# Designs tried in a protein design run: peptides against a protein of PDB entry 2AKA. Part 194

Target 1, 299 residues: chain A of PDB entry 2AKA
Amino acid sequence: MEDLIPLVNRLQDAFSAIGQNADLDLPQIAVVGGQSAGKSSVLENFVGRDFLPRGSGIVTRRPLVLQLVNSTTEYAEFLHCKGKKFTDFEEVRLEIEAETDRVTGTNKGISPVPINLRVYSPHVLNLTLVDLPGMTKVPVGDQPPDIEFQIRDMLMQFVTKENCLILAVSPANSDLANSDALKIAKEVDPQGQRTIGVITKLDLMDEGTDARDVLENKLLPLRRGYIGVVNRSQKDIDGKKDITAALAAERKFFLSHPSYRHLADRMGTPYLQKVLNQQLTNHIRDTLPGLRNKLQSQL

## One batch from the design tools (peptide; made by RFdiffusion4, then SolubleMPNN)

Design b2_p27_1_s2 (from b2_p27_1, 11 letters changed)
Fold by OpenDDE base, seed 5:
Structure b2_p27_1_s2 (fold): chain B 299 residues (1-299), chain A 27 residues (1-27)
Amino acid sequence: as target 1 above (299 residues)
Amino acid sequence: SEAAEAEGLAAVEALFPELDALVEKLQ
């Protein structure tokens, strides 16, 4: 079972070379969320490094296939620049920006063509995620007025696939009934079979309010449930607060909060990473026989 | 490109022995 995710990573790299003509439903996890939902912070907390583009508006403008691989060494590799090892994660951020701009130009447009990034680290579990552009209603800069629909159409190319799991990232300090992530997940997965809920910004909720009913899977039930996380604030990021210190603060938050203490062992970024590794591994196991048969029929 | 497609197909074919061995263990 330990080699299932690496095998699917190699398949995913091969299909990236074939391009859009391979209508292959690979077992994967697509990450969906509104802008500023905390999606990028969740992914960086898995790696323990700042490496994703930051800014206002649409930050992710191409799908990012993020392949985390447990290794004795720490480095990153891009599929588009084979043989170059990145050990500085700031250079990884700059390469994502440069490769995005190479395809989209300077107008902050979007492209459905993925960037494939593999991160080797002793601090990660084997996990593959497809980071998708954040849902937005407001175009920024030279973006077309229909950018909301272009993003939606791009997301639908991933989340409509039967073998796609959905990591729906929603902020707790906003109306969860209006969560763009949960709305799109409900549209393509009405029975909640493929969706994993992530609730961010639990530390930013108004005094006397909590997300307990959501986290207990009582309000909007998902078969795969919800996991709460506490990310670094923008102030913490700007202040260069260490991710390890942030993970310790997250653990303390859940253990000390009256509404969440009883859930604390099933909350936080380390638990989320473990659950996603297990869910993806099991999902690959369940789908791989059908995928093999489909592949054999196409060769 | 046609060359990239051919390279991708060859890469998939090269994975079949491992894929087959894993599927057989899962059945």
Scores: peptide ipSAE 0.418, ipTM 0.906, DockQ to the pose 0.791
Fold by OpenDDE base, seed 1:
Structure b2_p27_1_s2 (fold): chain B 299 residues (1-299), chain A 27 residues (1-27)
Amino acid sequence: as target 1 above (299 residues)
Amino acid sequence: SEAAEAEGLAAVEALFPELDALVEKLQ
C-alpha cells in the first residue's frame, strides 16, 4: 500500500506532458474553497513551511498539483524545471509566482494548466492534493468581469470526475449554508460520497457560538465527515510564527474548548493529514484496477 | 506538442510493469 501514492504521482507527472487531451480520471483530491477560506494555510501547515503565494484576491491562479513525499531530507522540485532542488521555500514561492505569471501574464488571469510541485520532507505523510483557485464573485485589478465563471469552469474540470475526492474548505466564521466550497461539492456530489469537509477559523467565531453540530456531522452530513483546523492568523504569518508552535496552539485550542474537547483527537492539521493519506491510499487501491484497464485501452 | 504527447505516452507505458504488479497485489 505504501507505493500507491508514489505510483499515482508518476502517472500525474506523465499525464502533465500529454496535456489537456488526457481526459484521465486519476484518483486525486481536489482542494476547493472561497477566497480567504484558509485553503493555502492548510496546505502550508502540512509542509511546515511558508511557500504558497500570498496576497489579496485570487492567489492561486493555476491548479497546483502538490505531491508531498515523506523523506529524510527537505527539498522541493518542480516538474517544469527538472533537476533543480529547492531548499529555500521562499524560492519555491517565487517560482510558483513566476511560473504562474509566465502563462497567465501580469493581468491576474487564470490558466487550467497545472503546476506540478513535489515536496520531500521528514514532516509530511505521502499525500497528493490539487490546489484549485479560490472561488470569488468580485474581479480584482485587471481581472476579466467573468472571472467567477472562469474559476468555476476550471474547478468543474476536476471535481466532476468520478475518481476526484473533494476537500471542501469552509471558514467557521461565515454561514456554512453559504459556503462556496460546500455548494460546488453538493452540485457534483449531491450524496456527499466524495467530499471531505474542512472547517477553518474556528478560533475566529463569535463568543457563545460554535461549529459543534457541523463537526459532529449533524448539520450538513458528509459520508466522509468534517475535520476542524486552526490556522495561523495573518499576523502570525506576517510575523513568521513557527508552524510547529501553531500546531501546538491548535491542539491546545481543541483540548481547552468546551464544545470541541470531546472531538480533539479527530481534529487538527496532523489528524487531517492522516485522514487524507488514508483516504487517498484507499481510493487509489479501489480505483487502480479500473484505471489500469482504461489506460491499457488508450495505448 | 506532438513530441510532448509522445513522451508522456511513453512515460505512461514505462509505468505499466509497476502498475500491473501493484494491481496483482491488490487482487
Scores: peptide ipSAE 0.418, ipTM 0.906, DockQ to the pose 0.805
Fold by OpenDDE base, seed 2:
Structure b2_p27_1_s2 (fold): chain B 299 residues (1-299), chain A 27 residues (1-27)
Amino acid sequence: as target 1 above (299 residues)
Amino acid sequence: SEAAEAEGLAAVEALFPELDALVEKLQ
């Protein structure tokens, strides 16, 4: 079972070389959310490093295939830069920005062409995620006026695939019934079979309010349920607050909160990583025989 | 490019022995 995710990663790299015409429904997890939903912070908390682009507006402008690999050493590799090992995660951030700008230009446009990033670390479980552009209704800077629809169309290329799991990231300090992530998930997965809910910003809810009914899967039930997380504040990110200290603060938040204490062992970023590893491994196991047969018929 | 497509297909073919061995363990 430990080799299933690495094998699918090698298949994914091979299909990236074939190009967009490989309409292969690989078992994967697509990450969807509105802008500022906390999506990038969740991914960085898995790695324990600051390595994703930051800024106002649309930060992710290309799909990022993030392949986490448990290893004795810590380094990153890009598929477009074969043989170059990155040990400075600031250089990883700069390479994502440079490779994004090389394809999208200076207009902050989007491209459906993925960036493939592999991170080796002793602090990660084997896990592959596809980070997608954040949903927005408001163009920023020189973005095309139809950018909302371009983002939606890009997301639909991933989330409509039957073998795609959906990580729907929603902030708790906004109306969850209006969550862009849950809306798009419900459109392509009306029975909630492929969707995992992530609730961010639980620490930013109004006093006397909580997301207990959501986290208990009572309000908008998903078969795979919901996991609450507490990310670093923007001030903590700008101040380069240590991610290990932030994960300890997240654990303390759930344990100390009257509404969440009973859920605390099924909440937080480390639990989310374990659940995603297990869900992806099981999903690969269930889909791999069919995928093998399909591949053999195309060769 | 046709060359990149051929390289990608060859890489997939090279994975079949491992893929087959894993599928057999799952059955």
Scores: peptide ipSAE 0.401, ipTM 0.902, DockQ to the pose 0.794
Fold by OpenDDE base, seed 3:
Structure b2_p27_1_s2 (fold): chain B 299 residues (1-299), chain A 27 residues (1-27)
Amino acid sequence: as target 1 above (299 residues)
Amino acid sequence: SEAAEAEGLAAVEALFPELDALVEKLQ
């Protein structure tokens, strides 16, 4: 079972060469959420490194196929830069920005063409995620006025696929019933069979409020449930707060909070990573025979 | 490009023995 995710990673790499016309529904997890929902912080907390673009507005402008691989060594590789190993994660960030700008130009436009990034680390479980552009209603800078629709169309190319799982990232300090991530997930997965809920910013909720009913799967039930996480604050990121210290603070938050203490063993970034690894592995197992037969009929 | 598509298809075909072996272990 440990080799299922690495095999699908090699299939993803091969299909990236075929281009967008390969109507191949690979078992994958697409990450969806509004701007500032905390998607990038969740992904960086899995790696334990700061390596994703940062800024105001739409930061992710191309799909990022993030392939996490458990390894004895720590380095990153891009599919577009074969043979180059990155050991500095600031250089990884700069390469994502440069490769994004190479295709989209400097106008902060979007492109549906993925960037494929593989990260080897002793601190990760095998896990592949497709980070997608954050949903927005307001164009920023030189973005086209229809950018909302362009992003939605791009998201739909991933989340409509039957073998796509959806990681719906929603901030707790906003109305969860109005979550853009949960809305798009409900549109393409009305029975909640493919959707995993992530609730961020639980530490930023108003005093006397909590997300207990959501985290207990009582408010908006998903078959795969919800996992709460506490990301670093922007001040903590700017102050270069260590991710290990942030993960310890997250654990302390859940254990100390009266509304979440009883859920604490089923919350936080390390638990989310384990659940996603298990769910992706099982999903690959269940879909791989059908994928094999489809591939054989197309060759 | 047609050349990139052909390279991608060849790369998929090269994975079939491993894919088959894994599918057999899962059945």
Scores: peptide ipSAE 0.378, ipTM 0.893, DockQ to the pose 0.793

Design b2_p27_1_s3 (from b2_p27_1, 11 letters changed)
Fold by OpenDDE base, seed 3:
Formats: sequence, C-alpha cells, structure tokens
Structure b2_p27_1_s3 (fold): chain B 299 residues (1-299), chain A 27 residues (1-27)
Amino acid sequence: as target 1 above (299 residues)
Amino acid sequence: SEAARQAGLEAIQALFPELDALVEKLS
C-alpha cells in the first residue's frame, strides 16, 4: 500500500491540468486555519526546511498542493516548472512567491488555481496536504474589502468535498471555541468525521493555563482527535534555529509539562506526520474504488 | 486551455492500469 499516496499524487497532477471545473472529489487533506495559526510552520517542520512564504497577514494566496514523498534524495519539483529540480529550498520559496504573483498580480489578491509542489526527502513520510489561504477579516495591502469572503469561498470549494479530510489548525493561546478553523470544520463536518485538530502555540499559553482538555478530546470532541505541536517562534525562525533542534525542544516540552507528559507519545510534529500518513492512506484505500468508478464514468 | 484539459484527461487515462491494479489488490 506504499504506492497509494503517490498514485493519488499523479491523479492530482493530472486534474490540475484539467482546471478548476474538474468534477472530482480526490481523497486529500485540506489545511485550514486563521492567519498566524501556525500552518506554515507545521508544514515546514514536516519537511525540515524553510520553504514557505513568510510575512504579515495572508501569506498563502493560492492553494498549495504539497506532496511529500519519502525518497533517498532531497529535492523539490513544481508541476508548472517541469524538469527543474530544486535543491535549494530558498529557491522553492521564491518560486512559490513568483508563481503566486504571476497569477494574482501585485495587489496580494487570491486565486483558486493551485500550485503543485512535490518534495522528495529522506526525512518525510508520504503525505499530501493542500495548504489553503488563512482565514482573515482584515485586508492587507491592496486586497479588496471582501477578501474574507473570497477566502471563505475558496476554502469551501475544498472542505465541502466528501473525500476531503480537514486539518484544522488552531492556536492554543486563543479561545478554541472561537477558532476559525474549527468553526469552518464544524460547518461542513458537523459530526466531526473528517476533521483532525492540530493545536499550536502550546508553549505560548498563559502561565497556569493548559489545553489538556482539548488534547484529551474532552472539550470539543473530534472523531479523529487532536494533536498538539510546538512550532518555532518567529524569533527562532529569524535566527535560523535548526528544525531538528526545534523538534527536540518540542519533545522536551511535552515530556516536561505536567499537563501534557502523559500525552507526550501522542503529541508533536513527528507523531502528527505519522498520523496524517496513516489517515490519508486509509482514506485513499476506502475511497479509491468509488473514485475509480467515478473517473471511468466521466471519461 | 482546451489543450491542457485534453492532456490532463490523457494523463488520467494513462493511470488507469495502476489504479485498477490497486483497486483489485484492495478488494
């Protein structure tokens, strides 16, 4: 079953060529969260490289289909730039920015047209995620006043699909009941069947507070549960703190925290990656027969 | 473009043998 995710990746690439109006519900994981929820950091921690655009406000302005592929070699490829292998992940970041600007223009607008990025690495498990624009109520730059609704409409194109799993990223240092990620997930998945909760910024919670009840799936229960992670701070990112060191610090955080120690083996970025790999693999297995039949009927 | 759409459809068709094999294995 090691080839299930790679096969779906090739299907995703093929469908990207067909365009936005493809009536296909591919098994996938859509990543949703408010601005600054820590989505980009989670994705970069999977790869172990800094490669996503950074900035204030909305950074992801096009869907990013991020295909992680376990390999003996480390490089990236874009579907829109066939034949070019990127070994410098800074160049990957620049290409995402350039390709985004090419389609959206200079006004920091959004486009529903995906960017397909495949990353080969010995440090990743096979995993495909669709990173979506962060939900916001505040326009940045020359964005139109209705940007909130444009983003919402874009997200709905993905998360309403039956075969779409939802990775809902919420910061722990904000009221989880008001999480944009969990709100949109609840809207389209009211029974919590397709949603995986990620709780970031656990290290930034006020002293004397914790997210234990959330992480134990007792506050806002999801069938697929919650996984807590600790990302690098912006200071750490700017200081070029090594991701490996950050992952070690994350492990130490959970092990040493009185409220989370008992959960430590089911927390952290490496565990999240394993869970997502398993969830996606199982989801593909369950949906693939139906997908095949649906594809055949549309050809 | 129409050409891109056609290329996408052909790419999907090219994946059917592998898809069928996997579906068979999973059934």
Scores: peptide ipSAE 0.403, ipTM 0.907, DockQ to the pose 0.792
Fold by OpenDDE base, seed 5:
Structure b2_p27_1_s3 (fold): chain B 299 residues (1-299), chain A 27 residues (1-27)
Amino acid sequence: as target 1 above (299 residues)
Amino acid sequence: SEAARQAGLEAIQALFPELDALVEKLS
């Protein structure tokens, strides 16, 4: 079972060379959410490093295939920069920005061409995620006026695939009924079979309100359920607050909150990572025989 | 490019022995 995710990673790398037009339905998890939903923070919390571009508006402008690999060493590698090991995660961030700009130009446009990033770390479980551009309604800067639709079309290329699981990231301090992530998930997965809900910003909810009903899977039920997380605040990120300390604060939040204490063992970033690892592994196991046959027929 | 496509196909083909072995273990 331990070799399933790495095998799919090698398949992903191979398919990246074939190009986007390949009818590829690899078992994978696509991360979807509105702008500022907290997607980047969730991914960085898995790695325990700040390495994703930050800013206002659309930050992720290309799909990022993030391959987390448990290892005794800590470094990152890009598929487009074979042989270069990045040990400084600030350089990883800069490379993502540079490679994004190389393809999209300086107009803040988007490209469907993925960036493949592999991160080796002793602090991660084997896990592959495809981070997708945040859904937006309003173009900023020199973005095309139809940027919303371009993003949606890009997302649909991933989330419509039968073997694609959907990590739907929604902020709790916004109306969850209007969550961009949950809406797109419902559109392509109406029975909620492929969707995993992540609820961020639980610490930013108004006093006297909570997301208990959502987290208990009672409001908008998903087969794979919901997991709440507490990310670092923007102030904490700017202040370079340690992610390890943030994870401890997250645990404390759930344990001390009257509405979430009973769920605390099934909440938080570490639990999310574990669940995603298990779900992806099982999903690969279930789909691999069919995938093999499909690949053989296409070659 | 066609060259990149061909390289990708070859890379996939090179993974088949391991893929087959894993599928067999899962069966």
Scores: peptide ipSAE 0.409, ipTM 0.910, DockQ to the pose 0.813
Fold by OpenDDE base, seed 2:
Structure b2_p27_1_s3 (fold): chain B 299 residues (1-299), chain A 27 residues (1-27)
Amino acid sequence: as target 1 above (299 residues)
Amino acid sequence: SEAARQAGLEAIQALFPELDALVEKLS
């Protein structure tokens, strides 16, 4: 049913208007990962545009409710400036930064108040994600010394909800057993029922090593499995490498790699987007009757 | 604001006919 995600988006917007977005157990996907795990690149690759804040340290400092809507036109809208259509995605990035700074101030602190961004595009599937601040152990700049725990507490507000699916983003070039994303997912989803694993930086693994066992769901099994992706390098991003070209390079990577060739049709950003659309749609279908009854009791 | 809260509640109420129709199809 193609209308399920848009309906939940309208509910989500209405709940945001009444200040209850964080308290409502809406069917959604929360994106979790350590700093530099590649979360922002995954989200930008879905849209095919550079529009998220970039930099060192903690980049995402407020929850970003990203609502992707398949449309014949391409533009973005923020809930906090309703009626303004953005067609320049650099202006979208600047608005995210400005709206973040307006609430958090200059100390690079965090806020639990979401930013709601809707992107209409012919290049996206209907999909809603909640991008959360990257987990960190070390404060940067003027951040409070307890920033690690503030981030953790913020993440827990989302990932503890029963109707929240978890997109756990982990880099392949680090020890996956110590992945911050997988650790927090295991804490709140010990049976691995709500977690989808994303493995980034597969192209940055040491020569002669691979993540085949993880991607085949044999090492740290999740019911919903793992999907590998290859993001643009920071150099490629700085050099304004085209996302379409990067997606082609990702496909080539999986097809040409001896350890991943047999998995290539179940890997990469386009496949991830399809899986997330299907998972979210099915999840909404399963939860919507209960949600309707709960809403009726609260009105 | 209270006005924003009220507008949000009205928006939710306005979605119930569609929500009910979908729930019926899914049940």
Scores: peptide ipSAE 0.410, ipTM 0.910, DockQ to the pose 0.770
Fold by OpenDDE base, seed 4:
Structure b2_p27_1_s3 (fold): chain B 299 residues (1-299), chain A 27 residues (1-27)
Amino acid sequence: as target 1 above (299 residues)
Amino acid sequence: SEAARQAGLEAIQALFPELDALVEKLS
């Protein structure tokens, strides 16, 4: 079972070389959410490093195939620059930005062409995620006024695939009924079979309110349920608050909160990572026989 | 490029023995 995710990673790399004309529905997890929903922080918390582009507006402008690989060493590699090992994750961030700009230009445009990033770390479980551009209604830079629809069209290329699981990231301090992530997930997965809900910003909810009903899967039921997380604040990120310290604070938050303490063992970033690893592994297992046959037919 | 495409196809073909082995194991 431990070989399933690495095998699919190798398939993903190979398909990236073939280009977009290959109709292959690879088992994968697409990450969706509105701008500022906390997607980047969730992904960075998995790695324990700051390495994703930050800023106002759309930061992810190309799909980022993030392949986490458990390893005794810590470094990153890009498919587009084979042989270069990145040990400074700031350089990883810069490379993502540079490679994005190389394709999209300086106008903050988007491209459906993925960036493939593999991160080796002793602190990660084997896990592959496709980070997609954040949904937004507000164009930035020289983006066209229809950028919202361009992003949606791009997302649909991933989330409509039957073998695509959807990690729907929604902030708790906003109306979850209006969550962009949950809306798009509901559109393509109306029965909630492929969607995993992540609720961020639980620490930023108004006093006297909580997301207990959501986290208990009672309000907007998903077969795969919801996992709450607490990310670093932007202030903490700017202040270079250590991710390890933030994860400890997250644990403390759930344990000490009257509404969440009974769920604490099924909440938080480490638990989310475990769940995603398991779900992806199981999903690959279920789809692999069909995938093999489909691959053969395309060669 | 066409060369890159061909390399990708070859890479996929090279994975088939492992795929077959895993599929068999899972069956």
Scores: peptide ipSAE 0.419, ipTM 0.912, DockQ to the pose 0.822

Design b2_p27_1_s4 (from b2_p27_1, 13 letters changed)
Fold by OpenDDE base, seed 4:
Structure b2_p27_1_s4 (fold): chain B 299 residues (1-299), chain A 27 residues (1-27)
Amino acid sequence: as target 1 above (299 residues)
Amino acid sequence: SAAAEQAAIAEVQALFPELDALVEKLS
């Protein structure tokens, strides 16, 4: 079972060179959410490094195929610059930005062409995620007025695929009923079979409110349930609070919160990573026989 | 490029033995 994710990673890398085959439906997890929903922080918390572009508005402008690989060493590699090992994750961030700008230009436009990033780390479980542009209604920079729809169309290319699991990232301090992530997930997965809910910003909820019903899967039920996380605040990020300390604070948050204490062992970033690893592994297992046959027919 | 595509196809084909082995194991 441990070899399933790496095998699919090799398939992803190979197919990336062929181009976007609309007929290819590799088992994967697409990450969706509104801008500022906390997607980048969730992904960085898995790695334990700051390596994703940051800013207000549009952060991810190309799909980022993030392949996490458990390893004794820590480094990153891009498919577009094979053989170059990145040990400084700031350089990883800069490379993502540079490679994004190379394709999209300076107008902050989007491109459906993925960036393939593999991160080797002793701190990660084997996990592949496709980080997608955050849904937005407001163009930034020289983006076209229809950027919202361009982003949506891009997301739909991934999330409509039957073998695509959806990691729907929603902030708890916003109306969950209006979650962009859950809306798009419901559109393409009306039965909630492929969607995993992530609830961020639980620490930023108004006093006297909680997301207990959501996290207990009672409000907007998903087959695969919800996992709450607490990311670093912008202040913490700016203050260079390390992710290890943030993860400890997250654990403390759940354990000490009256509404979440009973859920604490099924919450937080480490648990999320574990669940995603298991979900992806099982999903690959279930889809692999059909995938093999499909691959043969497409070549 | 055509060369890149051909190389990618070859890479995928090279994975078939592993895929077949895993499919058999999982069946």
Scores: peptide ipSAE 0.278, ipTM 0.848, DockQ to the pose 0.847
Fold by OpenDDE base, seed 5:
Structure b2_p27_1_s4 (fold): chain B 299 residues (1-299), chain A 27 residues (1-27)
Amino acid sequence: as target 1 above (299 residues)
Amino acid sequence: SAAAEQAAIAEVQALFPELDALVEKLS
């Protein structure tokens, strides 16, 4: 079972070279969320490194296929520059930005062409995620007025696929009923079979309010449930707060919070990573026979 | 290019033995 994700990674890398004409529904997890929902922070917390582009507006402008691989060594590799090992994750960030700009230009436009990044680390579980551009209604720079719809169309190319699981990232300090992530998930997965809910910014909720009903799967039920996380604040990120320390603070938050104490063992970034690994593995197992048959018929 | 596509197809096909073995094991 532990080798299923790496095998699918190899398939994914091979298919990336075939281009847009290859309509293969590979088992994967697409990450969706509004801008500033905490999506990038969740992914960086899995790796334990700062490596994703940051800024205001649309930060992710191309799909990022993030392949986490448990290894004794720590380094990153890009599919577009095979043989180059990155050990400095700041260089990884710069390469993502450079490769994004190479395709999109300087106008802050978007492209549906993925960037494939593999991260080897002793601190990760095997996990593949497709990080998608954050949903927004506000164009920035030279972006076209219809950028919202361009992003939506890009997301739909992934989330409409039957074998795509959806990691819907929503901030708790905003109205969850208006969550862009949950809305798009409900549109393409009306029965809530493919969606995993992530609730961020639980520490930023108003005093006397909580997301207990959501986390207990009582408000907007998903078959795969919800997992709450606490990310570093922007101040903490700017101050270079250690991710390990932030993970400890997250654990303390859930354990000490009156509304979440009873859920604490099913909350937090480490638990999320474990659940995603297990769910992806099981999903691959369930879809692999059908995938093999499709491959034989198409290739 | 057509050559790049053909190379990618070959890479996928090279994985078939491993994939078949896993499918058999999981069936």
Scores: peptide ipSAE 0.280, ipTM 0.852, DockQ to the pose 0.818
Fold by OpenDDE base, seed 2:
Structure b2_p27_1_s4 (fold): chain B 299 residues (1-299), chain A 27 residues (1-27)
Amino acid sequence: as target 1 above (299 residues)
Amino acid sequence: SAAAEQAAIAEVQALFPELDALVEKLS
């Protein structure tokens, strides 16, 4: 069972080399959410490093296939520059930006061509996620006026696939009933079979309000449920607050909050990572018997 | 190139024995 995710990673890399990027129906988890929903912070918290592009507007402009691999050493590798090991995660961020700009140009456009990044670390579980551009209605810079629809079309290339699980990221300090992530998930997964809910910004809710009913799966039920997380504030990120310290603060938040303390053992970033590893492993197991024959027919 | 594509296909095919072994184990 422990070798299932690495095997699928090798398949993903090989098929990417032959140009079948988004056409592959391999078992995977696509990450969806509105801009500023906290997607990038969740992914960085898994790695324990700052390595994703930051800024205003659309930050993620190409799909990022993030392959986390448990290892005794810590380094990153890109599929587009094989053999180069990155140990400085600031250089990883710069490479993502450079590779994005090489394809999209200076107009801040988007491309459906994925970037494949593998991170080896003793601090991660085996897990593959596809980070997708944040949904937006507001073009920035020289982006085309139809950028909203371009992003939507790109997301649909992933989330419509039967073997794709959906990690729907929604901020708690906004109306969850109007969450862009939950809307797109409901469109392609109306029975809520493939969707995992993540609720961010629980620490930024108005005084006297909470997301207990959502986290208890009572308001908008998903078969795979919801997990709450607390990310670093923008001030903390700018101040280079340590992610390990932030994870300790997250644990303290759930334990000390009257509405969440009874759920604390099933909340937070470490629990989310564990659940995603287990769900992806099980999903690969369930889909693997049909995968071999399907792959043979596509070659 | 055609050669690069063939090499990539061969790489996928080289994984089939491992895939088959896992499918058998899980079945």
Scores: peptide ipSAE 0.287, ipTM 0.854, DockQ to the pose 0.746
Fold by OpenDDE base, seed 1:
Structure b2_p27_1_s4 (fold): chain B 299 residues (1-299), chain A 27 residues (1-27)
Amino acid sequence: as target 1 above (299 residues)
Amino acid sequence: SAAAEQAAIAEVQALFPELDALVEKLS
């Protein structure tokens, strides 16, 4: 089963060249959430590096196919610049920004054309995620007034696919009933069969409140459940706080919190990474026979 | 381009033996 994710990665890379004409329902995990929900921080915590664009408003403006590969070495590669190995993750961030701007222009528009990034690291499990633009209602800069709908339409191209799992990222310090991530997930997955809930910002909840009922899958039940995480604060990110230290602080948070201590072994970024690896592997296994047949018929 | 599409199709087809082997192992 260890070779299933790498095999699908090679399929994804090959299909990237076919463009929009390839209506292939590849087994994948799409990451959805509102702006500032903490999606980028979750992905960076998996890698243990700062490498995603940061800023106000819509930061992710193209789908990012992030392929994590366990390796003895640490480096990144882009499909659009084959043969170039990036060992400085700041350069990875700059390349994402440059490649995004090359296609979308300077008006901070969006494009449905994916960026394919592979990260080799000893600190990751094999895992592929499609990071999607954050949902927003407010245009920024020179964005068109209908940017909200453009983003939604882009997300729908991924999340409507039957073989797409949905990683719905919601902040705990906001009303979960109004979560953009959970709303879009419920629209395309009304029975909650394909959705994995991630609850961020648990450390930013008001005193005397907690997300225990959500994390215990009692409030808004998902078949695949919820996993809580604690990301670095914006201050910590700006101050270049070590991700390893942040992961230790996350563990301490869950262990010391009276509402979450009993869940601590099923919470946090390392557990989330493990669950996603297992979920994706199993999902590929279950879909692979049908996928092979579909590929034969479409090519 | 048509050439890029054909190249991509060829790359996918080159993976079929490995896909078939994995499907067989999973069955």
Scores: peptide ipSAE 0.286, ipTM 0.854, DockQ to the pose 0.842

